# Designs tried in a protein design run: peptides against a protein of PDB entry 6IDX. Part 325

Target 1, 380 residues: chain A of PDB entry 6IDX
Amino acid sequence: KELAKLSADVTFATEFINMDGIIVLTRLVESGTKLLSHYSEMLAFTLTAFLELMDHGIVSWDMVSITFIKQIAGYVSQPMVDVSILQRSLAILESMVLNSQSLYQKIAEEITVGQLISHLQVSNQEIQTYAIALINALFLKAPEDKRQDMANAFAQKHLRSIILNHVIRGNRPIKTEMAHQLYVLQVLTFNLLEERMMTKMDPNDQAQRDIIFELRRIAFDAESDPSNAPGSGTEKRKAMYTKDYKMLGFTNHINPAMDFTQTPPGMLALDNMLYLAKVHQDTYIRIVLENSSREDKHECPFGRSAIELTKMLCEILQVGELPNEGRNDYHPMFFTHDRAFEELFGICIQLLNKTWKEMRATAEDFNKVMQVVREQITRA

## One batch from the design tools (peptide; made by RFdiffusion4, then SolubleMPNN)

Design b2_p28_8_s1 (from b2_p28_8, 12 letters changed)
Fold by OpenDDE base, seed 5:
Structure b2_p28_8_s1 (fold): chain B 380 residues (1-380), chain A 28 residues (1-28)
Amino acid sequence: as target 1 above (380 residues)
Amino acid sequence: MVEAEPYKLDPEKQEEAVRAFRRRRLAA
């Protein structure tokens, strides 16, 4: 107890470390000897002192043994552990993962995200915070292939549901530390969009062109019986499609694929448009037709707007950037929907379309509309 | 039960931003 308190002092910590004090603490954990009448209390203070000592950055985290890691991981994976021990064990694992890639590899073998999710299903917000913090640490330190696997896993959907139900909708106010961890999880998840954001469309790729054609089909052929595709020659079809792509608001209405060659947002904009068209078809059709039927210069160019909005959302969400320690702003929608980015896009494109109408904007006002929309998104 | 209200763009802030834009456009 006194050691744990004194370990917060850098002068004491330095002297205690010089006396091999950390090694003694690690050996106490490694021994696992439950024979002492106050073992749980002693262990909790040992782990506290260990954390406080290590937080001074005097000793490398790589000094810890595999036996120590296994003991700490054991406290997290066991169903009946003292709350204080569990909390400190989660914090130690987080710190180990963050500070050492070697320790990350060892911990990732000993602990599953599923085990950590179980620690979210509790009323103790501190345990929940450190459990999310450890998930975030594991996500951050995972190689790209493993991050994608973690993101695609049912575990992430389940994780989001558990966070929503037990943390966000919990009976307790969210503390700053928890809000930060929720922010970090959001950032790390949206960073998986970076690949698509940086993927250029190939204008010669037929499969990608077929997606653009599908956007046209959904918007304009939804009322036309598929039977009346007039067998008119390829050139008349190209001219017809050019008109449709103009009505869709593409900048390059001759070859809309060219609008997706700029990165960011690259193919991510097309993914968002396709998601909107398939999942929110009525909303998509309404937005397109309301602007395509206008004979006035007040048409909102959907294609251009969707691309620039996708780029703007990537900028606002800082896609590809590391989480900032000073931020704690998270979107609850991130935890309510699996396709949270695409749903956010779907809300924001409707906002953009509304704002465009309310401003009585023309194509010359495009950047002004986007600025107003940015201000609206960032203030909400 | 704090309904995690979907990111509701504050309609008042939206109207204010639009009004501010209209004022700037009329002043230009």
Scores: peptide ipSAE 0.000, ipTM 0.316, DockQ to the pose 0.017; fails the geometry check
Fold by OpenDDE base, seed 2:
Structure b2_p28_8_s1 (fold): chain B 380 residues (1-380), chain A 28 residues (1-28)
Amino acid sequence: as target 1 above (380 residues)
Amino acid sequence: MVEAEPYKLDPEKQEEAVRAFRRRRLAA
């Protein structure tokens, strides 16, 4: 107990480390010897002293043995461990993952995200915080190939549901530390959109062109009597599509695929548009048709607006940026929806369309509308 | 059951932003 308190002092830590004191602490953990009176209390203080000593940065985390890692991982994976040992073990594993890629690899072999999810279901917010922190550390340090698998595990409706039900909707106020870890998890998850945000549309990819055609179909053919199948020649069909793409508000009415060659937001804008059209079809059709029927130059160009809104949302959410240690702001919507970014887009595109109408905007006011919408989103 | 209020963009803040824009456009 006194050692654990003194280990927070850098002068004491330096002397204790110089006396090989940290090696003694690691050996106590490695031995796993449960025969000592007050073993749990002794171990909790040992782990505290170890963590405090390592936090001074005097000793490399790579000094720890595989046996030590396995013991610490064992305290996290075992169902009946003292709360004080569990909390410190989670914190040690987080620090190991953050400080060493070699330790990350070893820990990722010993611990599953499923085991960490069990520690989110407890009433202890400190355990919940360190469990999310370790999840975030594993996510951050995962190789790009494994990051998608981790993301799929985090995109599991289960993890979000557990965080929502046991953390966000918990009977306790969310502390700053937990709010930070929720923010980090949000940022790391939205960073998975970076690939799509930086993917240019290939105008020659027929599958991508078929998505644009599907947007047209959903907007205009859903109300057309099936009797008006365009049996008329290829030229009339091309002219019809050019009109439809103009009504959809694409900048390039002849080849809308060209509007998605700009990165950011690249294909992510098309993904958002398609999601809106399929999941919120009535909202999509309403937005498109309300603007397509206007002859007064007050039409909101949906296609252009969707692209620029997607880009703006990526900027607001800092897609592709590392989590900032000073931020604690998270969006509860992130935990309520499987497709939180696309749902946010669906809300914001309605806001944009409303704001456009209220401003009586024209195409010349486009940037002013986007600025007002940005201010509305960032102040919400 | 605290219903997680859907992310409601504050309608008052929305109207204030639009009113602020209209005032700027009338002053220009």
Scores: peptide ipSAE 0.000, ipTM 0.319, DockQ to the pose 0.016
Fold by OpenDDE base, seed 3:
Structure b2_p28_8_s1 (fold): chain B 380 residues (1-380), chain A 28 residues (1-28)
Amino acid sequence: as target 1 above (380 residues)
Amino acid sequence: MVEAEPYKLDPEKQEEAVRAFRRRRLAA
């Protein structure tokens, strides 16, 4: 107990480490001997002292043995561990993962995300915080090949549902530390959009062109039985499609694929548009047709607006940036929807369309509308 | 810290932003 308090002092820590004191603490954990009266309390203070000593950065995390890692992982994987030991064990594993790629590999072999999810179902917010922190650390340190698998595990309705029901909708106010870990989880999940955000459309890719054509089909042909597509000549169809792409509000009416060659937002804007068109079809059709039927130059260019809004959302959400230690702002919608970014886009594009109408905007007012929409999104 | 209610774009804040834009457009 006194050692754990004194270990927070850098002078004491330096002297204690110079006396090989940290090695003694690691050996106490490695021994696993439950024979002492008050073993759980002693172990909790040992783990506290170990963390406080390691936090000074004097000793490399790579000094820990595989036996030590297995003992700490054992405290996290066992259902009947003292809450105080569990909390400190989660914190130690987080620090190990963050500070050493070699320790990450060893820990990733010993612990599953499923085991960490079990610690989110408890009423103790501190355990929940350290469980999410360890999940976040594992996600952050995952190699690219495993990051998508972890992302898929986060995309699992189960983890989000558990966080939503046991953390966010819990009967307790969310502390700053938990809010930070929820923010980190949000940032790490939205960073998976970076690849699509930086993917340029290939105007020669037929599959990508077919998506743009599908956007046109949904907007203008959705009520037309696909059987009655009049077989008339390819050139009249191209001219018709150019008109349709103008009504969709693309900048390049001849080749809308060119609007998706700029990164950011690249293909991510097309993904959002397609999601809106398929999942929120009535909203999509309404937005497109309300603007396509106007002759007063107050048309909101949907295609251009969708691209610039996607870019703006990426900027607001800081897609591709590392989590900031000083931030704790998370969006609950991230935990309520499987496709939270696309749903956010669907809300914001309706806001943009409404704001455009309320401002009586023209194409010359586009940047002013986007600025007002940015202010609205960032204040909400 | 503010329970971010579901992103209810506060209709009043939205109207205020639009009114602020209109005021800026009339002052320019």
Scores: peptide ipSAE 0.000, ipTM 0.319, DockQ to the pose 0.016
Fold by OpenDDE base, seed 4:
Structure b2_p28_8_s1 (fold): chain B 380 residues (1-380), chain A 28 residues (1-28)
Amino acid sequence: as target 1 above (380 residues)
Amino acid sequence: MVEAEPYKLDPEKQEEAVRAFRRRRLAA
């Protein structure tokens, strides 16, 4: 107990480390010796002293043995562990993952996200916080191949549902530390969009061109009786499609694929447009047709607006940036839906279209409309 | 602080921003 308190002092920590004191603490944990009276309390103070000593950054985390890691992971994976030991064990594992890639690899072999999810179902918010913190650490340090698997696991309705029901909608106020971990999890989830945001459309990729054609089909052919397929030659068809792409509000109405060659937002804008068109078809058709039927200079260019809105959302959400330690602003909506970014896009594109109409905007006002929409989204 | 549902765009703030833009455009 006194050692754990004194270990917070850097002068004491330096002297204690110079006396190989940290090695003695690690050996106590490694031994697993339950024979001592008050073992659980003694172990909890040992783990506290170990954390406080390591937090001074005097000793490398790579000094930790595999036996120590297995023992700490054992306290997290075993049922009916003392809450005080569990909390400190989660914190130690988080610190190990954050400070050492070699320890990350070892911990990722010993602990499953499923085991950590079980610690989210408890009423203890401190345990929940450290469990999310460890999930976040594992997510942050995961190699690209495993990060996609963790993304899929987060896209699993289960983790989000548990966070939503047991943390966000819990009967307890969210503490600052938990709010920070929820923010971190949100940022790490949005960083998965970075690949698509930085992917340029290939104008020669037929599959990508077929998506743009599908956007046209959904907007204009879904209302057309199949009987009026105009048997008109390939040139008349190209001219018709150029008109349709103009009505869709693409900047390059001859070759809309060129609008998606700019990164950011690259293909992510096309993904959002396709999601809107398939999942919210009535909303999509309404937005497109309301602007395509306008003969006035007050048409809102949907295609251009969707691209610039996607870019703006990426900027607001800081897609591709590391989580900031000083931030704790999370959005509960991102825990309510599997495709939360695309749903946010669907809300914001309707807002943009409304704002454009209300401003009686023209193409010259485009950047001003986007600024107004940005202020509205950021204040929400 | 009422936990404003994060993406319920406040209609009043929206109208105010639009009105502020119109005022700036008419002054320009």
Scores: peptide ipSAE 0.000, ipTM 0.315, DockQ to the pose 0.016

Design b2_p28_8_s2 (from b2_p28_8, 14 letters changed)
Fold by OpenDDE base, seed 1:
Structure b2_p28_8_s2 (fold): chain B 380 residues (1-380), chain A 28 residues (1-28)
Amino acid sequence: as target 1 above (380 residues)
Amino acid sequence: MPAAEPFKLDPEKQKEAVERFRNWRLKR
């Protein structure tokens, strides 16, 4: 107890570390000697002193043994552990993951996201906060392949549901620390869009061109059998498609693929358009046909609008940026749906189309419509 | 599944933004 308090002092910490004191603390954890009266209290103070000593940055986190990691991971994975031990164990694991890639690898082998999700089902918001913090640390330090796997896993859907039901919709006010961890999780989730945002369309890739053709098919030939592969169209068919791509509001009516060669938003804009067309087909068809049937200069160019809106949403949501320590602004909507970005796009494209009509905008007003839409989104 | 409450854009803020634009267009 006194050691835990004194460990916050840098002078004491330096001298204690110089006396191998931290090694003694690690060995106490490693020994697992439950035979002592008040073992749980002693262990809680030992873990506190260890954290406070390590926070001075004098000793590398890589000094810890695999046995120590396994003991700490054991306190997180075992049922009926003392809350004080659990909290400190989560904090130690978070710090290990954040400070060492080697420790991340070892911890990722010992602990599953599913085990951490169990700590979100408790009524203690502090335990919930440390559990999300450790999930965020694991997500941040994961290589891109594993990060995508973590996001696609049943664990992510379950995590989202548990956060929504036990944290966001909980009967307790969300503290600043929890709000920050929810913000971090949101940012890390949106950073998975960065690859697609920075992926240029290849105008020569037939598979990517077939997606644009599918957008055309859904808008204009919704009753046509999908088995009609985009055959090598005669020049008359190419000219027909050029008209359809104009009605879709692409800037390049001849080769719409060229509109997706700029990054950001690259292929992410096409993904959003395809999602809208497949998941919200009636909304997509309505937006396209309502503008394509106008003989007046008040047509809202869907293709151009979708690209620029995707770019705007990436800018608003700071896609590709690291989480900032001072921020705690999270959007509860992003915990309600697996495809929350695409759903946000679907809402915002309807807003854009409505705003365009209400403004009686023309193509010359495009940038001003986008400015008004940005203001509407950021003030919502 | 409880329907995700769609991001409800405030219809008053929308009208205000459109009105600000109309006023801007009339001044240009």
Scores: peptide ipSAE 0.029, ipTM 0.493, DockQ to the pose 0.016
Fold by OpenDDE base, seed 3:
Structure b2_p28_8_s2 (fold): chain B 380 residues (1-380), chain A 28 residues (1-28)
Amino acid sequence: as target 1 above (380 residues)
Amino acid sequence: MPAAEPFKLDPEKQKEAVERFRNWRLKR
């Protein structure tokens, strides 16, 4: 207890480390010997002292043994561990993962996200915070291949549902630390969109062109079987499609694929448009047709708007950026749906279309509409 | 299915942003 308190002092920490004191603490954990009276309290203070000593950055995290890691992981994986030990064990594992890729690999072998999810199903917000912090650390340090798997595991309706029901919708105010960890998790989750955001459309890829054609079909030919596209001469068909792509509000109405060659938002904008068209078809058709039927210069260019909105949402959500330690702004909505980004896009594109109408905007007002929409989204 | 709490764009903030734009457009 006294050691744990003194270990926060850098002078004491330096002297204690120079006396191999940290090695003694690690060996106490490694021994796993439950024979001492008040073992749990002693262990909790040992782990506190260890953390406080390591936080000075004097000793590399790589000094810890595999036996130590297994003991700490054991405290996290066991269902009936003292809350004080569990909390410190989660914090130690988080620090290990953050400070050492070698330790990350070892910890990722010993601990499952499922075990960490169990610590979210408690009423203790501190335990929940450290559990999410460790999840975030593991997610941040995961190799790209494993990051997508973890993301798919986080995209498991289960983790998001547990966070939503046990953390966000809990009967307790969200503390700043928890809000930060929820923000971090949100940023890391949206960073999975970076690949699509940075993927340029290939204008020569027929499969990608077929998606744009499907957007046209859903908007204008929703009742027509794609098989019955009348064999009208290739030129009339191209001219008709050029008109339709203009009505869809693409900048390049001759070759809309060119609008998706800009990264960001690249293919992510097309993904959002396709999601809107398939999942919210009535909303999509309404937005397109309401603007395509206008002979007045007040048409909202849907295609251009969707691209720039996707880019704006990526900027607002910090897609491809590292989490900022000073931020704690998270959106509960992102924990409510599997396709939360695309759903947000679907809401924001309706907002954009509404704002455009209310402003009586023209194509010259486009950047100003986008600025107003940005202010609406960021203040929501 | 827990109802996806729709991103509730505050209708008042929406109106305020549009009104700010109208006021900006009227000042130009």
Scores: peptide ipSAE 0.027, ipTM 0.526, DockQ to the pose 0.017
Fold by OpenDDE base, seed 2:
Structure b2_p28_8_s2 (fold): chain B 380 residues (1-380), chain A 28 residues (1-28)
Amino acid sequence: as target 1 above (380 residues)
Amino acid sequence: MPAAEPFKLDPEKQKEAVERFRNWRLKR
C-alpha cells in the first residue's frame, strides 16, 4: 500500500527501480503464489505499484516476461477475479498494447475481444471503461488486415449492442473517462471508411459504372414498365442517360464516373448514394424527382450535393485522424446501427434538400447552403 | 427493440441557420 503510493513519486520510483524493485514486483506476479494472507489486496497493490512505476517511462515495457503477460491476461480471462485485480490488469494490458507492438502481438494471442466484452456486462463503470480502453488499444494497434477482421467480426455488432445496452443506456451517468473511450471507439470505427474515402472511381471499371446506372434505374425506371424501355439505338440511349444524369444532379452529365475521381470522398460518396437508394428508396426517389422536375433554377443537384455532403461528414467526423485525448463527444446513434455513417448521410441529405428549398437556393448558392448545413450538423 | 436514438437535429438551430442566411442574402 505504501509502496503503491510512493511509486507515484519520480524520485522514489527512480531509487526503487535502481534497487531492482520493479523486478521483484514482476516476479511476485509471475510466481502466481496464492498462499499469502490477503493475497488479493497485496496483488492489487503490487499491480498498482507496477503501473505507477512504469508510468514514469524509466523502464521499457519490453522488460516484461511472457509469463508476466500470461498472468495478467489470466486475471482478465478468469471469471472469478477480484475487481481490484481485474481493473489493474486491464490497465496494465492497455499500457502494454499502447507502448509496445511486440507486447500487442503477445496479448492479442492470449486475449479475445469476446473476453473483454464480458467485462462490459457489469455494473462497475471503471471496469467497463478499462475494458473499452483495452479494446480501443487493440483496435488501434492491430495491423490493417486484422483491423478489418476486428471491424467485420460479429464482435463489433455484439460490442456495439453491449455498449449501447450496458453503458450508454445504463442507469448511471457516463463519466468523462468513459465518454472519452466511447469517442475513441467511434473515431477508430469511422477510420475504417478511410480506404473508401480515398478510393478513386475508375471510369473504365464497368462494375462501378453499373452502380451509377443502378442509381439512375432506381430513380427513373422503378415505375416504368420494363416493357416500355424504348429499343432506341445506342446513341439515343446515351443521350437519354445524359439527361437522366443531369436530373440526378451530377456535375459531369456525360460521364458521372468522373465526379467520383476526386478524393476525398471518392467511392464513399457512391456507397452512400447506393445505400440511400436501396435502403431508403422512397426518400431517395422523392429527393431526386422533386428536383428533376424543376425548371425554375431552384433544383438541388443530388449527385453534387451527396458528394460534397459525404466529404463534409468525413471532415466533421475526422475520418482518417487519430483520436484526440481531450475529446469526449460521441454520438449514441453510431452504436445503434451497423451502417451508422450511411444512416447519418441519409438524415443529412434530407436536411440539405430541405435547407436548399427553405433558402430558395440556386446553383450559385451551393457553397452557402453547404455552410448552413455544416452549421446545423455541428450544432446538433 | 429499444428505439435507436435518432440523430436529432435541433429544429430551432435549423431555423436560426436558415434565417441567418435569409438575413445575409437580404443585406447583399
Scores: peptide ipSAE 0.031, ipTM 0.549, DockQ to the pose 0.017
Fold by OpenDDE base, seed 5:
Structure b2_p28_8_s2 (fold): chain B 380 residues (1-380), chain A 28 residues (1-28)
Amino acid sequence: as target 1 above (380 residues)
Amino acid sequence: MPAAEPFKLDPEKQKEAVERFRNWRLKR
């Protein structure tokens, strides 16, 4: 107890570390020997002292043995552990993952996200916070291949559902620390969009061009079978499609694929448009047809608007950026749906279309409309 | 800081933002 308190002092920590004191603490954990009266209390203070000593940055986390990692991971994986030991064990694992890639690899072999989800189902918000913090650390330090596995739709659905029901809809006010971890999880989840945001469309790729043609088909030929391959069109059909692409509001209505060569938002804008067209078909058709029927220069260009809105949403959500320690703003909506970014896009494109009409905007007002829409989104 | 409410587009804040823009456009 006194050691745990004194370990917060840098002068004491330096001298205690110089005396190999941290090695003694690690050996106490490694031994696993429940021989002492009040073992749980002693262990909780030992783990506290260990954390406080390591937080001074005097000793490398790479000094930690595999036996120590297994003991700490054991305290997190066991169903009936003292809350005080569990909390400190989660914090130690988080710090290990954050500070050492070699420790991340070892911890990722010993602990699953599924085991950590069980610690979210408790009423203790501190345990919930450290469990999310460890999930965030594992997600941040995961290589890209494993990050995609952690992003498995089922694991993510379950995690989001548990967070929504046990954390966000919990009977307790959300503390700043929990709000920060929810923000971090949100940022890390949206960083999975970075690849698509930075992917340029190839204007010569027929499969990518067929997606743009599918957007045209859904808007204007909703009852037509997709089996009509666009490639066999006469020059009259090409001229017809050029008119349709103009009505869709593409900047390059001759070759709409050129509008998706700019990164950001690249192919992510096309993904959002296709999602809207397939999942919210009535909303998509309404937006396109309402603007395509106007000859008064007050038409909202859907294609251009969708691209610039996708870029704006990436900027607002900080896609491709690391989480900021000073932020704790999270949106509960992102825990309610698997395709939360595309759903947000679907809400915001309707807002943009409404704002455009209310402003009586023309193509010259485009940047001003986007500024007003940005202000509406960021103040929501 | 208050927990950000679920992203609900406030229709009144939307109208106010548009009206602020109209008023700005009329003053320029």
Scores: peptide ipSAE 0.029, ipTM 0.470, DockQ to the pose 0.016

